# Peptides against a protein of PDB entry 4PN1: the designs that were tried, part 99

Target 1, 261 residues: chain A of PDB entry 4PN1
Amino acid sequence: KIEMNFLNKPIVPDTTKVISNFLTHYLITEPVEHVEIEAKLGTLIDLETQNRFEFPVMNETILNPEFNLRTRFESDMTASEHKYLNEFLNQAFRDSQKPGRLPFAYKHTKQVDLFYETEDNSRDKIRVSKNQSDNQVLACVKKRRVADLFLYCPNDAFDIRISISDELPVSMPSGNQQPSLTRLKDRVGYVHQEIKIDLTKTTQNDPVYDTTERHELEVEFGNIADLRDRAQKAKDGMEAPLFRRVQLFMDNVRILRREHS

## One batch from the design tools (peptide; made by RFdiffusion4, then SolubleMPNN)

Design b1_p18_1_s1 (from b1_p18_1, 10 letters changed)
Fold by OpenDDE base, seed 2:
Structure b1_p18_1_s1 (fold): chain B 261 residues (1-261), chain A 18 residues (1-18)
Amino acid sequence: as target 1 above (261 residues)
Amino acid sequence: SSELEEFLENLKKYFESL
């Protein structure tokens, strides 16, 4: 017989605890009403060197948000990296369809995002998302970034940003208002156990920089109501359900950030 | 920000309770 440890009880990694507490704050303590919680793969860039930041650590490390590290996070990747991840996820999808596995769901979406200035000239723009095929309105929201948590991953291809956002549903802009920015999104979405994995190609026309293409991979909690329930239970002293969900989320992120050509 | 300070304080209290 094998035991887990000398107590024969599971223990929770610090990473899981820190992230769980971070989520609990914005789910329960200072609740974001229309919360979106996602992790993006990218690179922590040192603003002084413009290279990937080098911290004196040897493994995955959550950065303390109290410190101004003079970094920026770039969520972009190369087209080849994005293609590789797409092929990897396609294979994972196929493998999950086998007997005895929990299957992925798959969805391919092409949308246009139109950004509008607000009447009060607030910093947050109104985003109208439409389906490219029929111009059907998918969403009209004002998105606010609430908080970020950064993970430096020296042994992996990518660093991680976990973001809390508020996507407030708002009324459509007036018919006479012109968009300040138009963005095309080609998104391939994979869902496994209510965790969403999205590969997104974004095309944007910039008057100064011409047409730019961005390649992003994001991992999102697909069931916010369940996550909020788990966070409430954690606040009430039962932490295990939240820890388990966060661990699942992070394991998926860890798999993806390790994959490279 | 006040929100960040509150988060950090809550985080501290959480780990102190462990």
Scores: peptide ipSAE 0.000, ipTM 0.256, DockQ to the pose 0.081
Fold by OpenDDE base, seed 3:
Structure b1_p18_1_s1 (fold): chain B 261 residues (1-261), chain A 18 residues (1-18)
Amino acid sequence: as target 1 above (261 residues)
Amino acid sequence: SSELEEFLENLKKYFESL
């Protein structure tokens, strides 16, 4: 017989505590009203070398946003990496349908996103999303990114950006306004225990760079109301429910960033 | 609380199986 440690009890990873505090700030302390919380797989690029960032650490590390590390984040992967992850998630979906498991939900969506400039010429654009098949309006929002938290992952194929965004529902643009940008999105979505995993292929026509295709994988908290409740309990001194939910989220992210062909 | 307790128990069982 072996034990986990001298208490024979699991402990909360420091990463879980740091991320939980970050989320609590934007859920409770300075609350974002229409909050979206997602992690994207990608690469931290060193602005000096234009290669993947190198930092003197040997494992998953949350970068302190107070320091200028001279990096940019590229939320993209190769078509082959994206295909491999799709096959991996399809297998995970099938396995989850077996007795004794909690099942995935699955959804495939194709949409067009139309971006419009605002009347006040603000930096934030209005996004109108429509279903490609019937042109039905799915959403009309103004999205603002509020904060980012970056994880450098030297042992894995991808680094991680956790983003806090505000998605404000807004009225449709005037009928005389033309979109400044159009994107086609092919999205395969998986949901397990209210954690959303999306594989997205985005096609965009650029007048300068021709047609550009992007491959993204994102992991999102699917139940913000529950997460906000857990964060409030944490502020009130009961941290365990929030830690458990953040641990679940991060374990899913860690599984995905380690998978490659 | 019940969710966390179940999770912790599953982790204990995992470590005991190693």
Scores: peptide ipSAE 0.030, ipTM 0.473, DockQ to the pose 0.021
Fold by OpenDDE base, seed 4:
Formats: sequence, structure tokens, C-alpha cells
Structure b1_p18_1_s1 (fold): chain B 261 residues (1-261), chain A 18 residues (1-18)
Amino acid sequence: as target 1 above (261 residues)
Amino acid sequence: SSELEEFLENLKKYFESL
């Protein structure tokens, strides 16, 4: 007979605890009302060298937000990397449809995002999202970035930014107002156990830099109500449900950031 | 605007070609 350890009990990785505490703060302690919680794959860039950040660690490391490491995060990837991840996820989707597995759900969306300046000249823009085919309005929101947690991943193709945002529903801009920025989004979405994985190709019209393209992969908690419930239980002394959900989320992120051609 | 509509149509065609 084999046991897990000398207590024969599961032990929670420190990474899981740190992330769980981070999420609990913005779910329960200082709750964000219309919270979005996502992880983006990208690269931590050292502002001094303009290359990928080099930290004296040998594995996945959560960076302490109390320290200014003079970095920026770039959430873009190459078209080839994006294509590879799409093929990888397509295969994972197919495999999950087999008997004995929990299936992925799949959705392909084409969307237009129009960004408008606010009347108060706030830093946050109003985003109007429309269906690309018929121009029907899907949403009108003001998104505010609340907090970020960065993971430096020296052994993987990508670093990770976990972001907490507030997406406030707002009224449509006046009909005479012109958008300051327009983006076309082609998104393929995969959902497994209420974790959303999105591959997005974005094209935007920039008045200064002409048309730019981006390729992004994001992983999002698809059931915020459940996550908030788990976080509340954690505050009440029962941490296991939250830890399990965070572990699932992070394992999915870890799979994706390790995949490359 | 007509300019915006033209831009969106061109982008739509671009993504459809991928």
C-alpha cells in the first residue's frame, strides 16, 4: 500500500494558496461587483533590456506586487504559436467527446468592439460590442482593471498575468459620438468544467499606427457565482473547495503555457 | 459613418479569408 505522505493527507501547493487568497480578497473582502477573472498568456518584458524578464528563479514564481520590478506584460503571441494552440485545443476537444470523459463545449464568435471616450474624460473607455454579421449590439460596458498578479514561468513558452476586472454595464454613447478605436475580434472559445479558454485574433484600426493585429489566449473562470461561494466558504474556514477550483484553473493554464511547436 | 462601415466590411472580409 502506498500513501501520499507521512500524514496520508493531501497537501495544497503554496502557489494555490497565494492565488486563492488573492482571489478571495476581490471576491469577498473588497468585493468587485461585476468581476471578471482571467489569465492571459504572454511575456514579462524587462523595461531596461526590452527583452524577456530574467529573474533568479528556476520555476513558476508568483511575483510580489509590492515590488516594482520595472516590467511590462505583453499579451501578444505569434500567428504560428496561436495556430498551434488552436490545433492543440481542437484535438483536446475531440478527445473529450469520447465516452468516459467530460466534454468540451465549443463556440466561434466574430465580434466588433467600438471604444468611446467618456464625458468625464476618465481613463476607462466605454466598449460597445456588436455581432459582426448583423451589427446587433451585444454589450455596452466600462471595464476597469482592478488588480494583476504575475507569474514568471522561466521553463515555459509564456508568462502569465492573472487579472481582476470590473465590467460595469453602461448606457450607449450618444448617436453623434464617434468611436476612438475599432477592433474586429475572431474568437474561438472552449469551455471545460466551467473554465473558459479563448483564442482571439484581433484587428484594430489605429489612427496613428494603421491596422494592427494581435493573437491572444485567455483562460477565464466561467462561473463567478460558484467561485464567490467557494471563496466565502474559505473565509469561513473551509478552504478545500476554493483550493480545488483554483488548482483546476491553474493546471489548465499550465498545460497551455507549456505547449509549443 | 460610411468610412467606418467600409473599414468594418474590409476587416470582415479579411477574417473570412483566414
Scores: peptide ipSAE 0.016, ipTM 0.422, DockQ to the pose 0.011
Fold by OpenDDE base, seed 5:
Parts: structure tokens; sequence; C-alpha cells
Structure b1_p18_1_s1 (fold): chain B 261 residues (1-261), chain A 18 residues (1-18)
């Protein structure tokens, strides 16, 4: 018989603990009211070299936010990579429909995002999202980025940014106000065990480069109420439920960041 | 940010409690 270790008990990876504490802070300690928690696949770029960041580590590493590493994060991939991931997720969807598996849910959405300046000239813009087919308003929010946690992944195709955002519902802009930016989004969404995986093609007009297209993949916690409950339990001394949910989230991220054509 | 400082302090306290 094989045992897990000399105690024959599961042990929590340090990465899981660090991320769990990060989430607990913004769920419980300094709670964000309308919190969105997502991981984006992308590349950590060294500002000095303009190449992918090179750090003297050999595995997945959470970067310490106290250090200025002079990096930026690019949440983009090639059209080919994006297509490959779409095909990969389509196969995963099909396989999950088999007996004995938990099925994926699938949704394809096309939306228009209209960005408006706020009356108070705040840095945060109002985003009005509409369905492209019928112009039905899907959301009107002011999104604020609260915090980021970066994972350098030297052995994988992508690095990871985990972001905490506050999406505040706000009133629609006045009818006389024109959008400062219009963005088209073609999104294919997969949901498995309340973890959302979105592949998004974004098209926008750029005054310098005309039409620009981005290809993004994001992984999001689909049940914030459950996650907040788990975080509260962790603060109360029962950490296992939170660790399990974070581990599930990170395993999905790890699968995706390793896939390439 | 103040939020980041508080997070790091909480993280430190957590690991010290282990």
Amino acid sequence: as target 1 above (261 residues)
Amino acid sequence: SSELEEFLENLKKYFESL
C-alpha cells in the first residue's frame, strides 16, 4: 500500500496558503463589497529588456509585492494559442458530458462595452455592457482594481495575474454623453464546479494603430458567496474548505497555462 | 498602498502562527 507521506495525511502547498491569505484579506479583513476574483494568463515583461521576466527560480513562484521588480503584465496571447485553448476546452467539455463526470456548462456571448467618463473625473470609467444582438443592457458598472498577485511560471507558456476588483453598480450615463471608448467582446465561457473559464476576443479602435484585437483567457471564482463563507471559516480556525477551493482554482489555472500548440 | 501593507502584515502573522 502507498501512503501520501509518513503521516498519511494531505499537506497544503505553500502556494495555496499564500493565495488563501491574499483572498481572505479582501473577502473578510478589508472586505470588497462587489468583489470579482480572477486569474489572467499572460506574460510578465521585464521593463528593462522588454522580454519575458527572468528570475532565478525553477518553478511556480508568487512574486513578493514589496519588491519593485520593474515588470509589467501583458494579458494577451496569439490567435493561434487562443484557438488551441478553445479546441482544448471544447474537448474537455465533450469529455465532461460522459457518464460519471461532472459536466461543463457552455455559453457564447457577444457584447459591446461602452466606456464613459465619470462626472467627478475619477480615474475609474463607467462601463455599460450591451448584448450585440438586441442591445439589451447587461450591466452598468464602475470597476476598480484593488489588488494584484503575480505568479511567475518559468516552466509554462504563461505567467499568471490574480486580481481583486470591485465592480460597483452605477446609474446609466446621461443620454447626451458619448462614450470615450467602444469595445467589442466575443466571449466563449465554460463553467465547471463553479469555476468560470472565459476565452475572449476583444476588438477596439486605436487612434494610432486603427483596429486592435486582443486574445485573453481568464479563470474566475463563480461563487463569491461560497468563497467568502469559506474565508470566514478560515479566519475562525477551519482552513480546509478554503484551501480545497483555492487548490481547485489553481489546478484549473495550471492545466490551462501548460497547454500550447 | 495601505491595503497592501495590511495584507502583508496579516500574512506575516499567519505564518508566524504556524
Scores: peptide ipSAE 0.006, ipTM 0.246, DockQ to the pose 0.080

Design b1_p18_1_s3 (from b1_p18_1, 10 letters changed)
Fold by OpenDDE base, seed 5:
Structure b1_p18_1_s3 (fold): chain B 261 residues (1-261), chain A 18 residues (1-18)
Amino acid sequence: as target 1 above (261 residues)
Amino acid sequence: SKELEEFLKNLEKWFASQ
């Protein structure tokens, strides 16, 4: 007979606690009204060397946001890596359709994002998203980045940025206003247990990346209301539901960041 | 607490079976 530990009880990893506390702050303590919570796969770049950041740790490590580490985050991958992940997720989708499993949902969307300057010339632009096939408006929002949490993953293909954003619904720009930027997006979306996984090809001019096409993978909490409820319960002293949901989210992220051809 | 405990136990069993 084998036991989990000398107490024979489950223990919550410290990483799960730290992330849970981070989320609870922006869900409950200083609540973001129209919150989006996502993790992007990418690379932490050392601004001095322009190479991947090197830190004297041997495993997944949450970086303290209070320290300026002179890094930037590049949320991109090669076309080959992106293709491999797509094939991997397609297989996972197929396997999940078998009896006894919880199935993935699948959605393929092609959209155009039009960015407009605000009347007050604020930093945040208005984004109008339209379906490429019928030009139907999908969303009109002003997105604000609220906070980031970075995970350095020295043993994996990618580092992780967890982002808290506020997506404020706003009125459509006037018909005579021209967009300042146009972005084409080809998105393949997978949903499993209300965790969203999106593979996105984006055509856009980017002075930082110097590429016309980006390849991104993001993992998002698909049920914010449930997550907020769990966070409230955690504040009230019952932490287990939140820890479980965060653990599920992070395990999906960990699976994806380890996959490579 | 039960939800988390059950989840973690299931994970442990899965890892042990590999």
Scores: peptide ipSAE 0.006, ipTM 0.358, DockQ to the pose 0.024
Fold by OpenDDE base, seed 2:
Structure b1_p18_1_s3 (fold): chain B 261 residues (1-261), chain A 18 residues (1-18)
Amino acid sequence: as target 1 above (261 residues)
Amino acid sequence: SKELEEFLKNLEKWFASQ
């Protein structure tokens, strides 16, 4: 017989605890009503050198928000990296269809995002998302970034930003209002155990920089209601369900950030 | 905990300063 440790009880890694507490705050303590919780793969850039920041650590670490690190996060990757991850996820999808596995779900979506200024000229724009094929309105929201948590991953291809956002449903802009920005999104989505993994190609026309293409990979909690329930239980003293869900989320993120061409 | 509250408060301030 093998025991887990000298107490023969599970122990929760600090990373899991910190992230769980972070999520609990915006799920329960100061609840965001229409919360979106996602991790993006990218690079922490040193603002002084414009290169990837080098922290004096040897493994995955959550950055302390109390410090002004003079960094920015770039969620873009190369087309080659994006293609590689797509192929990797396609293989993972195929493997998951085998007997004895939990299968991925797959969805490919192409949409157009139209951004509109608000009447009060608030910083947050109204985003109207339409299906590219039939122009059907998919969503009309005002998205607000609420909080970010950054993970420096020196041994992996990518660093991680975990973001809390509020996607407030709003009324459609008036028919006479013109969009200030249009964006095409080509998104390949994989769902496994209610964790969403999205590869997104974004094309944007910029009057100054011409057409630019961005490649992003996002990992999102697909069941916010369940996550909120788990967070509430954690506040009530039962933390295990939340920790398990966060651990699953982070393991998926860890798999993806380790993959590179 | 007090530590958690302080952490979250600092996180919000830091985010707002970006």
Scores: peptide ipSAE 0.000, ipTM 0.201, DockQ to the pose 0.215
Fold by OpenDDE base, seed 3:
Structure b1_p18_1_s3 (fold): chain B 261 residues (1-261), chain A 18 residues (1-18)
Amino acid sequence: as target 1 above (261 residues)
Amino acid sequence: SKELEEFLKNLEKWFASQ
């Protein structure tokens, strides 16, 4: 007979607790109304060296946002890394269709994002998203970044940024307004147990810079209502449902950041 | 508590089987 530990009871990792508290703050304590919660794969760059930062730690570490660590986060990867992850996720999708497994859902979307200045010249732009095939309006929102939590991952190819955003639905810009920026997005999306995994190729024409291409991978909580319910229960003293959901989310992120060719 | 316990117990069993 084997036991988990000398109490024979489960123990919650400290990382799970820290992230759960972070989410609870913006779900319950100071609630964001139209909240989006996502993790992006990328690189923490040392502003002095312009290389990947080297912290004096040996494993996944949540950085304290109260300290200026002289870093920036680049949410990008090479085309080859992006392709490898796409192939990896396709295989995971196929394997999940087998008997005894919970299946992935799959969606491929091609859209154009049009960015418009607001009437008050606020920092946040209005984004109109349209389907490339039929020009149907998919969304019109004003997105605001509320908070970030960074994870330094010295043993993996990528570091992680967890972001809290507010996506406010807004009315369409006036017909006389021209977009300040146009962006093409080619996105393949996977959903497993209400966790969304998106691989996105973004093409942007900049009048000053040549056409830029970006490759991103993001992991998002697909059921915010359920997550908010779990966070409320945690605030009321029952933490296990929230911890379980955060653990699931982070394990998916950990799988993805370790995969590269 | 029950949901978390079940998950972690299953994980323990998986590790033990390796």
Scores: peptide ipSAE 0.007, ipTM 0.349, DockQ to the pose 0.022
Fold by OpenDDE base, seed 4:
Structure b1_p18_1_s3 (fold): chain B 261 residues (1-261), chain A 18 residues (1-18)
Amino acid sequence: as target 1 above (261 residues)
Amino acid sequence: SKELEEFLKNLEKWFASQ
């Protein structure tokens, strides 16, 4: 017989605890009402060198947000990397359809995001999302970035930004307003155990800037209500359910960030 | 607006060509 350790009990990785506490803060302690929680794959760029950030660590490391490391996060990847990840996820999807597995769900979405200035001229714009085919309004929100947690991943193709956002539903802009920014999104979405994995090709046109293209991969908690419930239980002294969900989330992120062409 | 519609159509074509 083999035991897990000398206590024969599961041990929680420190990373899981740190992330769990981070999430609990914005789910329970200072709750964000319309919270979105996602991890984006990208690159931490050193502002001084304009290259990928180098930190004296040898593995996955959560950066302390209290320290200004003079970095920016680029939530973009090459078209080839994006294509590779798409093929990888397609294969994972197919494999999950086999007997004895939990299947992925798949969805392909094309939408147009229209960004409008607010009356108060706040930095947060109103985003109207429409279905590209029938122009149906999918959402009208003002998204506020609440907090970020960065993971430096020196051994992997990508670093990670975990973001807490507030997507506040708002009224539609007046009919006489013109969008300040338009964005086309071609998104393929995979859902496994209520964790959403989205590959997105984005094309945007700004009146001031030329058309830009982006390739993004994001991992999102698909069941916020359940996550909030787990976080509440954690605050009440039962941490295991939250830790398990965060561990699942992070394992999926870890799989994806290791893949490269 | 008509201008926006034309812009979106052109952008869609460009996007599809990538």
Scores: peptide ipSAE 0.012, ipTM 0.389, DockQ to the pose 0.011

Design b1_p18_1_s4 (from b1_p18_1, 10 letters changed)
Fold by OpenDDE base, seed 2:
Formats: C-alpha cells, sequence, structure tokens
Structure b1_p18_1_s4 (fold): chain B 261 residues (1-261), chain A 18 residues (1-18)
C-alpha cells in the first residue's frame, strides 16, 4: 500500500492556495456581480529590455502585485503557434470522444465587436457583439478589468495572466452613435468539465497601423455560479471544493502553456 | 489600487490563518 505522505493527506500547493484566495476575494469578499474569470497565455515583457522578463526563479511563480516590476503582458502569439495549439486541441477533442473519456464540446463562432464611447466619457467602452453571418446581437456589455494575477513560467512557452473582469450588461447605444472601433473575432471554443478553452483570431483595422491580427488562447471558468458557491464554502472554512476546481483549471492551463510548435 | 490593497491584506490574513 502506498500513502501520499507521512500524514496520508493531500497537500495543497501554494499556487492553488494563492489563486483560490484571489478568486475568493472577487467572488465573495468584494464581489464582482457579473464576473468573468480567465487565464490568457502570453509573454511577460520587461519594459527596460523589451524582451521576455527574467526573474530569479526556476519554475512557475505567481508575481507579487505589490511590486511594480515594470512589465507588460503581451497576450499575442504567432500564427504558427496558434495553429499548433488548434491542432493540439483538435486532437485532444478527438481523443476525448473515445469510450471511457469525458468528451469535449466544440463551438466555432464568428462575431463582430463594435465599441462605443459612453455618454459620460467613461474610460470603459460599450461593446456590442454581433454574429458575423446574420448581424444578430449577441451581447451588449461594458467590460471592466478588475484585477490581474501574473504567473511567470520560465520553463514553458508562455506566461499566464489570470484576470477578473466585470461584464456589465448595458443598453444598446443610440442608433445615431457610430462605433469608435470595430473588431472581427474568429473563435474556436472547446469545453471540458465546464472549463472553456478558446482560440481567438482577432482582426482590427487601425488607421495608423493598418489591419492588425492577434492570436490569443484563453482558459475560462465556465460555471461561475458553481465557482462562487465553492468560494463561499471556502470562506466558511471548507476549502477543498474550491481547491479542486482551481487545480483542474490550472492543470489545463499548464498543459496548454507547455505546448509549442 | 485600493482594491489591490484590500486583496493583498486579505492574502496576508489568509496565510496568517493557515
Amino acid sequence: as target 1 above (261 residues)
Amino acid sequence: SSELEKFLEGLKKYFASL
């Protein structure tokens, strides 16, 4: 018989604890009403060198937000990297359809995002999302980035940004208002155990820089109500359900950030 | 900044309770 350790009890990694507490804060302590919680793959760039940030650590490390490390996060990747990840996820999808596995769900969406300035000259823009094919309105929201948590991953292809956002549903802009920005999104979405994995190609016209294309991979908690329930239980002293869910989320992120072309 | 400070304070309290 094998035991886990000398106490024969599971040990929760510090990463899981920190992230769980981070989520609990914005789910329960200072609750964000229309919360979106996602991790994006990207690169921490040192503003001084304009290269990938180098920190004196040898493995996945959550950066302390108290310290301004003079970094920026670039959520873009190359088209080839994005294609590779798409192929990887397609294979994972196929493998999950086999007997004895929990299957992925798959969805392909193409939408147009129209951004409008608010009447109050708020920094936050109103985003109207429409289906590209029939121009049906999918959503009208005002999205606010609430908090970020950065993971430096020196051994992997990508670093990670975990973001808390508030997606407030708002009324449609007036018919006479013109969008300040238009963005096309081509998104392939995979869902496994209520964790969403999205590959997104974004095309944006910029008057100065012409048409730019961005390639992003994001991992999102697909069941916020369940996550909030788990966070509440954690706040009440029962942490295990939250830890398990965060561990699942992070394991999926870890798999993806290790893959490269 | 205030929200971040509150979060960090929460983290400190959390780890102190462990």
Scores: peptide ipSAE 0.000, ipTM 0.309, DockQ to the pose 0.082
Fold by OpenDDE base, seed 1:
Structure b1_p18_1_s4 (fold): chain B 261 residues (1-261), chain A 18 residues (1-18)
Amino acid sequence: as target 1 above (261 residues)
Amino acid sequence: SSELEKFLEGLKKYFASL
């Protein structure tokens, strides 16, 4: 007979606890009303060297936000890496359609994002999202970045930024206003157990750098109401449901950040 | 918790530095 440990009880990793506490703060303690919670794959870059930052650790590590590490996060990857991940997820999708599995859902979207300045000179721009095919308005929001948590992943192709954002629905800009920025998005989305995985190609015209293309992968909590319920239960002393959901999210992130061309 | 408070204080400092 084998037991998992001397207590014969599951152990919650510290990473799970730290992230759970981080999420609980912005779900319950200082609740963000229209919260978006996502992890982006990218690179922690040393501002001095412009190379990937090197920390003296050997595994996935949440960086202490108390320290100014002189880093920036670049949420981008090469076209080849992005293509590889797309093929990987396509295979995972196919495998999940087999009997006895929980299936992925799949959606391909092409949209245009138009950014407008606000009348109150707020730093936050209004984003109008339209479907590329019929110009139907999909959303009009002001997105505010609330908080970030960075994970350095020395053994993997990518580092991780977990972000808390507030996506406030707002009225459409005045018809006489011109967008300050236009961005094309080609997005393939995969959903498994209400965890969203999006691969996005973004094309943007920049007056200085000409046309730039970005390749992003994001993992998002698809059921915020459920997550908030779990966080509330955690505050009330029942932590297991929240820990399980965070563990699922992070395991999906861990799978993806290990994959590369 | 004291750990959460410390964490949140760190976040505030980080964002203030940006």
Scores: peptide ipSAE 0.000, ipTM 0.319, DockQ to the pose 0.258
Fold by OpenDDE base, seed 5:
Structure b1_p18_1_s4 (fold): chain B 261 residues (1-261), chain A 18 residues (1-18)
Amino acid sequence: as target 1 above (261 residues)
Amino acid sequence: SSELEKFLEGLKKYFASL
């Protein structure tokens, strides 16, 4: 007979605990009303060297946001890396359709995002998303970034940014307003056990990235109501459901960040 | 205090309770 440990019980990694607490804060303690929670694959860049950040650790590490490490996060990858991940996810999709597995859902969307300045000149722009094929309005929101948590992953191709955002539905801009920015998005989306995985090609003029085309991979919690329920249970002393959900999310992220061409 | 400061305080309290 083999046992897991001397207690013969599952244990919770510190990473899971830290992330669970981070989520609980913005779900329950100081709740964000229209919360979006996603992880992006990218690179932590050292502002002094303009190379990937280096820290004296040997594995996945949550960076303490209390300290200024003089870094920026670039949520991008090469076209070849993006293509490889697309092929990888396509194979995972096919394998999940086999008997005895939980299947992926798949969706391919092409949309245009139009960004508008607000009348009050607030920092948060209004984003109108439209379907490219029929110009149907998909969403009109004002998005605010609330918090970030960064994971340095020295053994993997990518570092991770977990972001909390507030997406407030708002009225359409007046017909006489011109967008300050237009972004084309080509997105392939995979959903497995209510975790969303999106590969997105964006076309825009972005001075921050000095590129017209960006390749992003995002992993998002697809059921916020369930996650909020789990977080509430955790606050009430039952942490296991939240830990299991965060573990699932992070395992999917870990699979993806290890893949490269 | 910022949202970050509030989170960090919550984090400290959480781990202190373990």
Scores: peptide ipSAE 0.000, ipTM 0.315, DockQ to the pose 0.081
Fold by OpenDDE base, seed 3:
Structure b1_p18_1_s4 (fold): chain B 261 residues (1-261), chain A 18 residues (1-18)
Amino acid sequence: as target 1 above (261 residues)
Amino acid sequence: SSELEKFLEGLKKYFASL
């Protein structure tokens, strides 16, 4: 008979603990009301070299936000990488429909995002999302980025940014206002165990740079109420439920960031 | 930011308690 370790119990990785504490802070300690929590795949770029950041570590590492490492995060990937991930997720979807598995849900959406300046000239713009086919309003929100946590992943195709955002529902802008920016979004969404995986192709017209396309992959917690409950239990001394959910989330992220064409 | 400082202090306290 084989045991897991000398205690014969599961061990929680430090990464899980750090991320769990990060989430608990913005869920419970200083709570964000309309919180969105997502991880994006991308690349940490060294501002001095303009190449991928290099740090003297050999595995997945959460960067200390206290230090200015002179980096930027680019969430864009190539069209070929994006296509590969789409094919990978399609296969994962098919496999999950087999007996004995928990199935993925799938949704394909095409929307137009219209960005409006606020009356108070706030840096946070109002985003109106509409369905491309029938022009139905899907959402009207003001999104504020609250915090970021960066993971440097030297052995994988992508680095990771975990972001905390506040998505405040707001009233529609006045009819006399014109959008300052318009984006087309083509999104394929996969949901497994209340974790959302989205592949998004964004098209935007720029007067200077012409039409540009971005390809993004994001992983999001699909049940914030449950996550908040788990975080509260963690504050009350029962950490296991939160650790399990964060571990599941990060394992999905780890699978995806290793995939490349 | 003050928010970042609070978060970092929370991390330090958490790991010190382990």
Scores: peptide ipSAE 0.014, ipTM 0.338, DockQ to the pose 0.081

